# Ledger of designs, part 127: peptides against a protein of PDB entry 3V4O

Target 1, 234 residues: chain A of PDB entry 3V4O
Amino acid sequence: DQPLAKDKVALLIGNMNYREHPKLKAPLVDVYELTNLLRQLDFKVVSLLDLTEYEMRNAVDEFLLLLDKGVYGLLYYAGHGYENFGNSFMVPVDAPNPYRSENCLCVQNILKLMQEKETGLNVFLLDMCRKRNDYDDTIPILDALKVTANIVFGYATCQGAEAFEIQHSGLANGIFMKFLKDRLLEDKKITVLLDEVAEDMGKCHLTKGKQALEIRSSLSEKRALTDPIQGTEY

## One batch from the design tools (peptide; made by RFdiffusion4, then SolubleMPNN)

Design b2_p20_7_s3 (from b2_p20_7, 10 letters changed)
Fold by OpenDDE base, seed 5:
Structure b2_p20_7_s3 (fold): chain B 234 residues (1-234), chain A 20 residues (1-20)
Amino acid sequence: as target 1 above (234 residues)
Amino acid sequence: EEEELAELEELNGLQSFSPD
């Protein structure tokens, strides 16, 4: 009895041209390639680059409107970010220097809102640093999450660590996407898929001791990105 | 591919997604 998705919706955000922070390069290619892959998986994909705070919030709001009971929701972010007290913050391109939580989007807050939609699966792929922001002393007070057992976090790096891209003059993937893209289309439970990506990344000499994928999940069902959409034949 | 990445690291280095 294969799990079915009512629908599949993804929001991909790649921020690279920051106003007050170092510019990045990888998000451009990463978002592009991930878009193509997710579309092959029949995701409805909204891909956006270089979003201001206002635009990011709007994008998330619109994304949430597409979610409903049984819908698979995937949020991918590539850009600057930080993690305070277990909460991940995505940094808009117009964020000040230094930035604080009020300038950023909290992923866990988005998760809470996704849970309210009774989604079938919530996947977060966060290609950002997870270092603490010492300039932000705010302790986010978030509502308690529901016990939905349908949550998967793929962190491109370990807690307190950094994510990297290659400083190439041309276009290249970030480290996380380089390995993710090779397995994303596989018909496997998403946690298993990510575990394999983690192993692949672990074999890479480039990032040994520098970057490692962390998977955090509460997933009680064998959900895969390849799961068919209800009403479709595969 | 890993060899290529290693070569790129030696030539260009890695850039952190950190704001610093």
Scores: peptide ipSAE 0.123, ipTM 0.662, DockQ to the pose 0.485
Fold by OpenDDE base, seed 1:
Structure b2_p20_7_s3 (fold): chain B 234 residues (1-234), chain A 20 residues (1-20)
Amino acid sequence: as target 1 above (234 residues)
Amino acid sequence: EEEELAELEELNGLQSFSPD
């Protein structure tokens, strides 16, 4: 039977104008294009740029308020980030140099809160570096995740590796979004879709050995971003 | 496009205080 979403909600964050870190360019275009695509998929989309720590935390809180049983939740982040001990940290624009976990938002903590809402699907698309932050030696104590079998992570790059954007005059996508946008509207299980994106990225000789998509999932149902919202007719 | 893809910018803002 056709899987149904109770609702579909997405929070997109693009951080580029950092105060104490190198400025980025791609998040502007990437958030814009992803917003348009997700709206075509009938997502309720909140798109925000250049968030401080306070603003990011508030945005996540508001996002969580829109989640409920059976709702599809999607979090996209483009910006500086790091990964320590398997935990992904999004860096706000006002983060100090160096930044530490207390200055950043932990994605796994957000996931835990999403699970408490009994969402139908939790998708994280993280367009950030995954290198270890050597200035953060703290081991975060995180609450155990529930076994909900509805989690999908799309990492723009491999563990311990870097994510990139194109350097040229003008606006261009990051590498991840360049390939993601071409397939995002396809009616396929989200993990299958991301796998195809990974293959497309892998065929590009310019990114070979530099950036590769990593998919981490525990999705037991054929959930797609194209799934219709309950009570709607198409 | 090929030239654009050849010039990549890192999305990692981690910086050291080291002068090196």
Scores: peptide ipSAE 0.026, ipTM 0.552, DockQ to the pose 0.105
Fold by OpenDDE base, seed 2:
Structure b2_p20_7_s3 (fold): chain B 234 residues (1-234), chain A 20 residues (1-20)
Amino acid sequence: as target 1 above (234 residues)
Amino acid sequence: EEEELAELEELNGLQSFSPD
């Protein structure tokens, strides 16, 4: 049987113009391209750029309000970030230097909240560095996640590694988005799709040994981003 | 495709941290 989504909702955040950190270029184009693709997949897409901590938290809250039982939720983030002890932190544009966990949004906390909504699918696409932040010794206490078997993480880079962007004619794409965009519309289980993206990235000589996609998933059903929305013709 | 890869830049770049 074809899996159905009650609805499909995506929040895309691209942070570029940091106040106290190096400015980025890729998030602008990456968010734009991903927005267009997800809309073709009938996602309700909210795309935001250069969010402060306050704005990011509000955006996530609003995103969560759109989630419900059986809804597909996708969170994409491109910007500065770090990972401490398996916890991913998205850095708002107004984050101090150095930033700490209290200044950032923890992805795993968002996941927990998404699980509470009984979503049909939770997809995180994180185009950020995953290096340890040595200036933050805080270890977030994460509550045990529910066993929902509907979680997919696509990390643009490996644990402890950096993410890169490609400069071309004054525009920049993240390496991750460069390859993701070519396959995103394929009617495949999302983990299979991402695996293919990983292989494509691996064939790029420029990024070989520098950046590799990491997929972390617990997805027991053959769910795809192309899955039709319940009540709609497909 | 590789020919289009004119320049690879670190997405997050080198971060300079100020203790203050």
Scores: peptide ipSAE 0.031, ipTM 0.595, DockQ to the pose 0.107
Fold by OpenDDE base, seed 3:
Structure b2_p20_7_s3 (fold): chain B 234 residues (1-234), chain A 20 residues (1-20)
Amino acid sequence: as target 1 above (234 residues)
Amino acid sequence: EEEELAELEELNGLQSFSPD
């Protein structure tokens, strides 16, 4: 009873060269490596770096056009971000300082739109800080999500905490990607895979007490990134 | 529908889409 994907589509965004915020380095390597891995999993991958707000919104819109009933959708983001009231916000490179929600892209809004496409699986891998943005006191009013039981969030860090990249080592991975890349190709339910990544990260002395993976999911089927695309069964 | 993404990716110096 092998689950099948109608198609597999991924959008990877790495923001590092911010205009008004500290520059990052890991997103370059992380996006590159994840792109190669997802291609091995037969994902159709679009990878973009250093997107403005306008470019990010356009990228998401185009990504959504590739989604349809039964399609696996994966969104990866590496960059600055924040979390207010349980909503995750991705920060474009041209965001002002301080930024507010209207300057950023809300992940939960994207999820809502993905649900409307009746996707087979929705995976979000968010390698960003999740600290509260004290400069934005707006309470988001979002539409309720449908009960689709096909949602997986992999947060690089805990709520209210920071995500880190390895410093003083040239071009290195973020901590999340360092461990994710070693297991991503495994034929396992995506939540099980991420749980193992969490354990691996927990053994790292560099992140002890600083960063831990959080998995949030509602996944009622044994869906894996390795699931074959419909019509390619052996 | 993929044209805009392909263009943006090319401008960012990355390879556009996964090869078929």
Scores: peptide ipSAE 0.015, ipTM 0.481, DockQ to the pose 0.020; fails the geometry check

Design b2_p20_7_s4 (from b2_p20_7, 10 letters changed)
Fold by OpenDDE base, seed 3:
Structure b2_p20_7_s4 (fold): chain B 234 residues (1-234), chain A 20 residues (1-20)
Amino acid sequence: as target 1 above (234 residues)
Amino acid sequence: DEEELEELLELNGLQSFSPE
């Protein structure tokens, strides 16, 4: 029996034109490519670029309101970011320099809220650096995530490197999207799909040893982005 | 509703590749 989605909703955020940080280029093309692919998968897609802190928080809040029992939700972010003490932070375009946790959106907090929605599938894809922010000594007190069966987290990053390097590579797409777009439409369990993307990244001489995809999943069901929406016959 | 979300985002002057 093929799993069914009650609905499919995706929020894509690409931050490029930072006010006080290096500008990026890849998120523009990456968000565009991913938008087209997800629409082919019958996702309702909201794609946004260059969001301020206020705008990002509002977008995420509204996205969470769309999540409900059985809904497939996908959140994609491309931009600057950092990771401190196991907490990942997405950086808005109006973040100060240096930025701190109060200026950014904590991924783990969003994941906590996602797991409360009893969704059919939650996919969170981050394309950002995972550098330690030495200017932020804040240790967020986060409760451990509840054990759920429907969350998939993909973290594409360059260890010790910044996403800024992609701008000089001459590549139209970011490294992660370059490999993701080749497989995203495949009818496979999402964790299997992402694992194959990770392998492709590892085998490519251009990215080997430079870029990696970390996958964290509690998904215990064979759910795919290609799963049909209930009420529709295919 | 997805349409409501898009409308709200548009009102905030957000740039989007998605139809509003």
Scores: peptide ipSAE 0.014, ipTM 0.554, DockQ to the pose 0.019
Fold by OpenDDE base, seed 1:
Structure b2_p20_7_s4 (fold): chain B 234 residues (1-234), chain A 20 residues (1-20)
Amino acid sequence: as target 1 above (234 residues)
Amino acid sequence: DEEELEELLELNGLQSFSPE
């Protein structure tokens, strides 16, 4: 039986022009290309660049308003970030140096809120570094997650590692998006799709030992980004 | 494609998304 999405909504955030941190380049192209791909998959896509903390929080709030029972939600982030104690933090462009958790958005907190919406699928694609932030020793207290069996994390890097972009003067993708975009439209379970992306990335000898895709999932159904929206299946 | 990526990576190197 073909899984159906009640709707499909994506929020894409690319932060590049940081005020107090090194500027990035890849998020511009990555967000653009991912936007086009997701729209081909009938996602309603909101794509935003260079968000302040306030703007990021507002964007997430608006994104959550579009989620409901059975809706597919996808959050993509490209920019600076860190991971402390298993929690991923997205860094806004106006974050201070050094930044702390109070200056950033916790992905797991967003996940909690998405679960409350009884979504059909929650996908997080995080193209950011996952190194520990030694300037922040705060342990965030998060509510326990529900057992919804509909969560997929695609980390552009393994835990404790870095995400990379090519140092090209022109427009180019980050490493993760370079491989993701070639498979994103395939009609496959999202975890299978990401696994294939991981294999493709692993074949590049120049990135070995530098960047590897990590998939963390609790997905008990064969949900794909290509799943038709309810009432539109043919 | 893969060849283009490898060439670009070889010529230009990698830039981290994290400041060090």
Scores: peptide ipSAE 0.025, ipTM 0.576, DockQ to the pose 0.411
Fold by OpenDDE base, seed 2:
Structure b2_p20_7_s4 (fold): chain B 234 residues (1-234), chain A 20 residues (1-20)
Amino acid sequence: as target 1 above (234 residues)
Amino acid sequence: DEEELEELLELNGLQSFSPE
């Protein structure tokens, strides 16, 4: 009784060259490596770097157009971000300083739209800081989400904490991607896979006490990124 | 599909480094 995906689509966004905020380095390598891995998993992958607010919104809109009933949708974001009142905000490269929610993309809003597509699986991998933005006092009023039981959030860091990059000579991964890439191709339920990644991060002295993976899910089926696409032979 | 999405993104001035 192997679960099947109608299709598998991923949008990867890496923001590094911010205009009014500190520049990042890891998103470049992380997006690149994740792209290669997801391609091996037969995902249709669009990878974009350094998106303005306008570009990010357009990318998400186009991504949503590829989603349909039974489709596996994966959104990966690496860049600056914040979390207010349980809502995650991705920061475009042209965001002002300080930025507010109106300048950013709310992940939960994207999830809402994905649910409307009746996707088979919704995976969010958010490699961003999750500190509260004190300059944004807006209380978001969001519509209630549907009970689809097909949602997985992988937060690269715990709530209220920061996501970090590994500093080495040359190109280096973020902490999250360093561990994720070693397990991403495993044929396991996505929540189990991420849990193992979390354990790996926890065992590393480099990350212990600095960054911990948080998993939030409502996944009632044994869905894996390795699930075959309907109508295909493996 | 992937090609379609990339094409649409390019038409909107977005640049992807995706190999495909």
Scores: peptide ipSAE 0.028, ipTM 0.669, DockQ to the pose 0.019; fails the geometry check
Fold by OpenDDE base, seed 5:
Formats: structure tokens, C-alpha cells, sequence
Structure b2_p20_7_s4 (fold): chain B 234 residues (1-234), chain A 20 residues (1-20)
């Protein structure tokens, strides 16, 4: 039986022009290319660049309003970030130096809110560094997550590692997007698709031993980004 | 090419949820 999505919605955030941190280049191209690909998959895509903390929180709130029972939700982030105690934090462009958790958006908190919407699939693609932030000693207390078995995390890097981009080229992708874009349209279970991306990244001499994709999932059904939307004719 | 990309992205309303 072919799984069906009630709808498919994606929020893409690319932060580059940080006020107090090194500027990035790849998020611009990565967001653009991913937008085009997801639209080919009939996702309703909202793409935003260089968001302040307030704007990011507002964008997430608006994104959540588009989610409902059976909807596929995808959140993509490219920018600075860190991971403390298994929690991923996206860094807004106006974050101070050093930044702390109260200045950032916790991905796991967003996940909780997505679960409350009874979505059919929750995909997080995080192209950010996952190094520990030594300037943030806060241990967040997160609400218990539901067991929905519909969650997929694609981390551009392994825990404690960095995500890379090519700085010398104006239209160069980040390393993660370089490999992801070649497979994203394939009609495969999303975890299988990401696993193949991971293998491609691992075979490349440029990234071997430097950047590795990590997949975390509880997806118990064969759901793909190519799954048709219920009630639509193709 | 980069300029064209930026312009195209702006036309897509990349700040639609951002307050003014």
C-alpha cells in the first residue's frame, strides 16, 4: 500500500550574514536548490534567508500553522549551530557572541510542537556544525516526546563535528547539499535515500574523515518525499 | 549568476514571515 500525505510543507532557513559571527556563503545556493527540488516533489515551500531570532521564531510558528494530521513536514536549516546534550540549536543572524540557548532555536522543541499536529512525517535536515558550545552550560528541560514513529533527522555532520562549505566559489553548495541534491528526487524511503547520500559522501576523498552524514530515525513506515498527496490527480 | 540568483530569491519573497 502506498502511503499518502494529506499535504507536504517545508520550511527552509538559510542564515549567512551573521552580525557577530563568520559569514557563510553556501546557504544561499543550498536553500535555492533545495526549494526547487522540493517544489518538484509538490511540497509547499517557504524559504527564508538571514533571519533574526524573532523572525526565526515567527517563521516556525507560521510553519506550524500549516501542519495538520497526516501532513508531511520538512524543516531544513543551513547556518551556524551547535549541539549540547543531544539538543540541536539553530543560530539566528543577530545572535550575540558568544551565543547561548536562549538566543537560539532548539530543534527538539520544534519537533515536539510538530508532533502535536499529528503529522504524517517529520523530516529535519540540519546543515550546521554540531560542536559543543562551551559558553552555554544550560541543560534544557524538554517535554516528553510522543512515540509517533515518523521522525527522521539528517545531520550534515556527525556529533561533535563541523559542517563545511566551499568559500572560494560564489555558487558552491555546502558539502551536504552537494550530495543530497543528486538523490532527493528518488522514489525511496527517506531513510534509505539519506543512507545512500551518506555512502556517497563517504566515498568522496574530499569529505572522507572530515564530514559524515548522521541519520537518526524512528520511521516505521515506508514513507518517501515522493509520496503523493491525498486527493490529487497526477 | 550569483546576482541573478539573489534577485530570483528576493522575488520569491524570502522574507514573507519577517516583520517590517
Amino acid sequence: as target 1 above (234 residues)
Amino acid sequence: DEEELEELLELNGLQSFSPE
Scores: peptide ipSAE 0.024, ipTM 0.468, DockQ to the pose 0.034

Design b2_p20_8_s1 (from b2_p20_8, 10 letters changed)
Fold by OpenDDE base, seed 2:
Structure b2_p20_8_s1 (fold): chain B 234 residues (1-234), chain A 20 residues (1-20)
Amino acid sequence: as target 1 above (234 residues)
Amino acid sequence: EEEEELEEEEAEAAKKLQAR
């Protein structure tokens, strides 16, 4: 039987106008394009740009309020980020230099909260660097995650590596979104879709040997972003 | 020709990669 979503909700965050860090450009375009695509997939999309720590936390809280049993939740982040000890940190625009975990949002903490909502699917698309932050020696003690078998991480890059955007005078996507946008509407299991994106990205000469998509999943069902919403006539 | 132009544009763009 075709998997059904109770609802589909996405939070898209693009941070580019950092106060104490290099400014980015592509998150604007990335969020805009992804918003349009996810709306075509009947997601309720909240798209936000240039969020402070306070605003990011509030946005995540509001996002979590929209999640419930069987709801598909998707979080996309484009901006500065880092990874320490397997924990991903999204950097707000008002983060100090250097930033620490206390100034950032931990994705795995968000995942924990999503699991408490008994969501049908949890998708994280993290379009940020995954380099270690040597200025942050904090080992986050994360609570053990539940075995929900409904989690998919799409990392724009591999562990310890950078995610890139093209600094063009015109509108350009980040490298990850450049390839993701071409496949996002495909009716495929989300892990299969991301695997195809990984292959497409692997052909990019610009980022060969510098950036590679990583998929981390525990998805026991054939869930797709195209899955219909329960009670809707399609 | 279009693929080569895209590769050249991409090669010029490669000089302008910004890490996130």
Scores: peptide ipSAE 0.452, ipTM 0.811, DockQ to the pose 0.424; fails the geometry check
Fold by OpenDDE base, seed 1:
Structure b2_p20_8_s1 (fold): chain B 234 residues (1-234), chain A 20 residues (1-20)
Amino acid sequence: as target 1 above (234 residues)
Amino acid sequence: EEEEELEEEEAEAAKKLQAR
């Protein structure tokens, strides 16, 4: 039987105008384009830009309220970020310099909360750097994740590496979104889709040896972003 | 000449990379 989603909900966050960190440009375009694509896939999309810590936490809370049993949840983040000990941290625009984990949102904590909602699919697209933050040696004590076999991470880059955007005079995507957008509408298992994106990105001469897509998945079923919503006629 | 132009374009593009 074709897998059905009870609903499909996405939260897209693009942080650019940092107060204490270098400003970015591409997240605006990345969020905009991804919003349009996900809407074509019948996602309920909340897209937000330049969020403070407080606003980010509120946005995540509101996002979680939309999740329920069988709902597909997708979180996209474009902005500054880091990874310590396998934990991904999204950096709000008002984060201090240097920032620490207490100033940031831990993706794994969000995942834990999503699992509590008994979602049908949890997709994280993290378009941020994955370098270690040397200013924070705190190991967060995270609650153990459940074995739900429905988690997919698409990292814009490898562990310990950077994710890039190109500063053109005009509007341009980040490297990850440049390739993701071309395949996002394909009716394929999400991990297969991301694998193809990885191959496309691998052909980019500009970022060869600097940025590579990493997929982390426990998805044991054939789930796609194109999966129909239960009760909808297509 | 085309290869040099491509290399220059790539070099210019590389200078425009910003890490997130």
Scores: peptide ipSAE 0.450, ipTM 0.810, DockQ to the pose 0.446; fails the geometry check
Fold by OpenDDE base, seed 5:
Structure b2_p20_8_s1 (fold): chain B 234 residues (1-234), chain A 20 residues (1-20)
Amino acid sequence: as target 1 above (234 residues)
Amino acid sequence: EEEEELEEEEAEAAKKLQAR
């Protein structure tokens, strides 16, 4: 009676080379390492870098086509972002300065579409800032979410705070991925896994008092990223 | 070894945090 996934699908987006915003460096490494880990967990992984608004929307659409009843869906995003009124917005590389909600992708809209697919698990790993965008006063009117009890958000930072990366001369992870990668392969309920990551990240002296992992979950069953795919032998 | 080098670089780069 072990929980089985019909399939496991992940979309990873790392935006770095912004046209009108500060350039980032770590998303390249973050996406690369996460790709390798998720493939070890038998995820079908699509990894993309430096997406325009159009490309991001297309990538999400293609991702949604791979989702179906009982499929585990994971979305990871590393880049610029913001949060207004509890809604998370991912910023494309071609976003204007200042950016607004119409130029960005709303994560909660993606969640709504994932719910329509009757997925077995929806995981969002948002490695972006959660500060309010004062240049955007738009209150998004979102469709009501269903009660699916299969949703997990791992925010790289707490509400109203920033998520960081370290600009090394060499390759380095963002703060969130630095700790996430060490635990991602553990056979644990995803919320328990993220809680342990939160504790590890809490020991980071560089970001103490500046960045803290937040877990938001509505998960009524024990689900793990290690859960086997139906019809496969492990 | 890679972790130790990263920690040393992080200690030196504490002022080079970039917000996302």
Scores: peptide ipSAE 0.442, ipTM 0.809, DockQ to the pose 0.397; fails the geometry check
Fold by OpenDDE base, seed 4:
Structure b2_p20_8_s1 (fold): chain B 234 residues (1-234), chain A 20 residues (1-20)
Amino acid sequence: as target 1 above (234 residues)
Amino acid sequence: EEEEELEEEEAEAAKKLQAR
């Protein structure tokens, strides 16, 4: 039977104009293109650029308010980031140099809060580096996650590696979005879709041996981004 | 067409990878 979403909500964040870190360019394009695609999939999309720590936290809070039982939640982030001890940290544009976990947003904390909302699907698309931040040795004590079997992480890169964009004078995507956008509208289980994106990205000679898509999931149902919203006619 | 143009530009920009 076709899975149904109660609603579909996405928060897209693209951070580029960092104050104390190298500026990026592609997140602008990545967010815009992903916005258009997700809207075609009937997501309610909030897209934001160049967020401070305060603004990012507020955006996440507002996003969480839109989540409820059976709602599909998708968080996309493009910008600087790091991973320490399996925890992913999104870096706000006003983060100090060096930044620490207290300056950043922990994705796993967001996941916990999403689980409390009893969402139907939790998708994280993290288009950031996953290298360790040597300036932060803090081991976060996180509450245990529930076994909801509805979680999908699409990492733009593998553990300990970097995610790249091409510094072009014109409009260009990050490497992850370049391949993701071509498949995002396909009616496939989200993990299958991401696996195909991984194969496509694996053919990219520019990032071979430097960047590889990683999927982390516990998804017990055939959930797709194309799943219809309950009570709607398509 | 836009993707093809981008791929050609990417080939020229191989030295311009920026880590996030």
Scores: peptide ipSAE 0.451, ipTM 0.816, DockQ to the pose 0.415; fails the geometry check

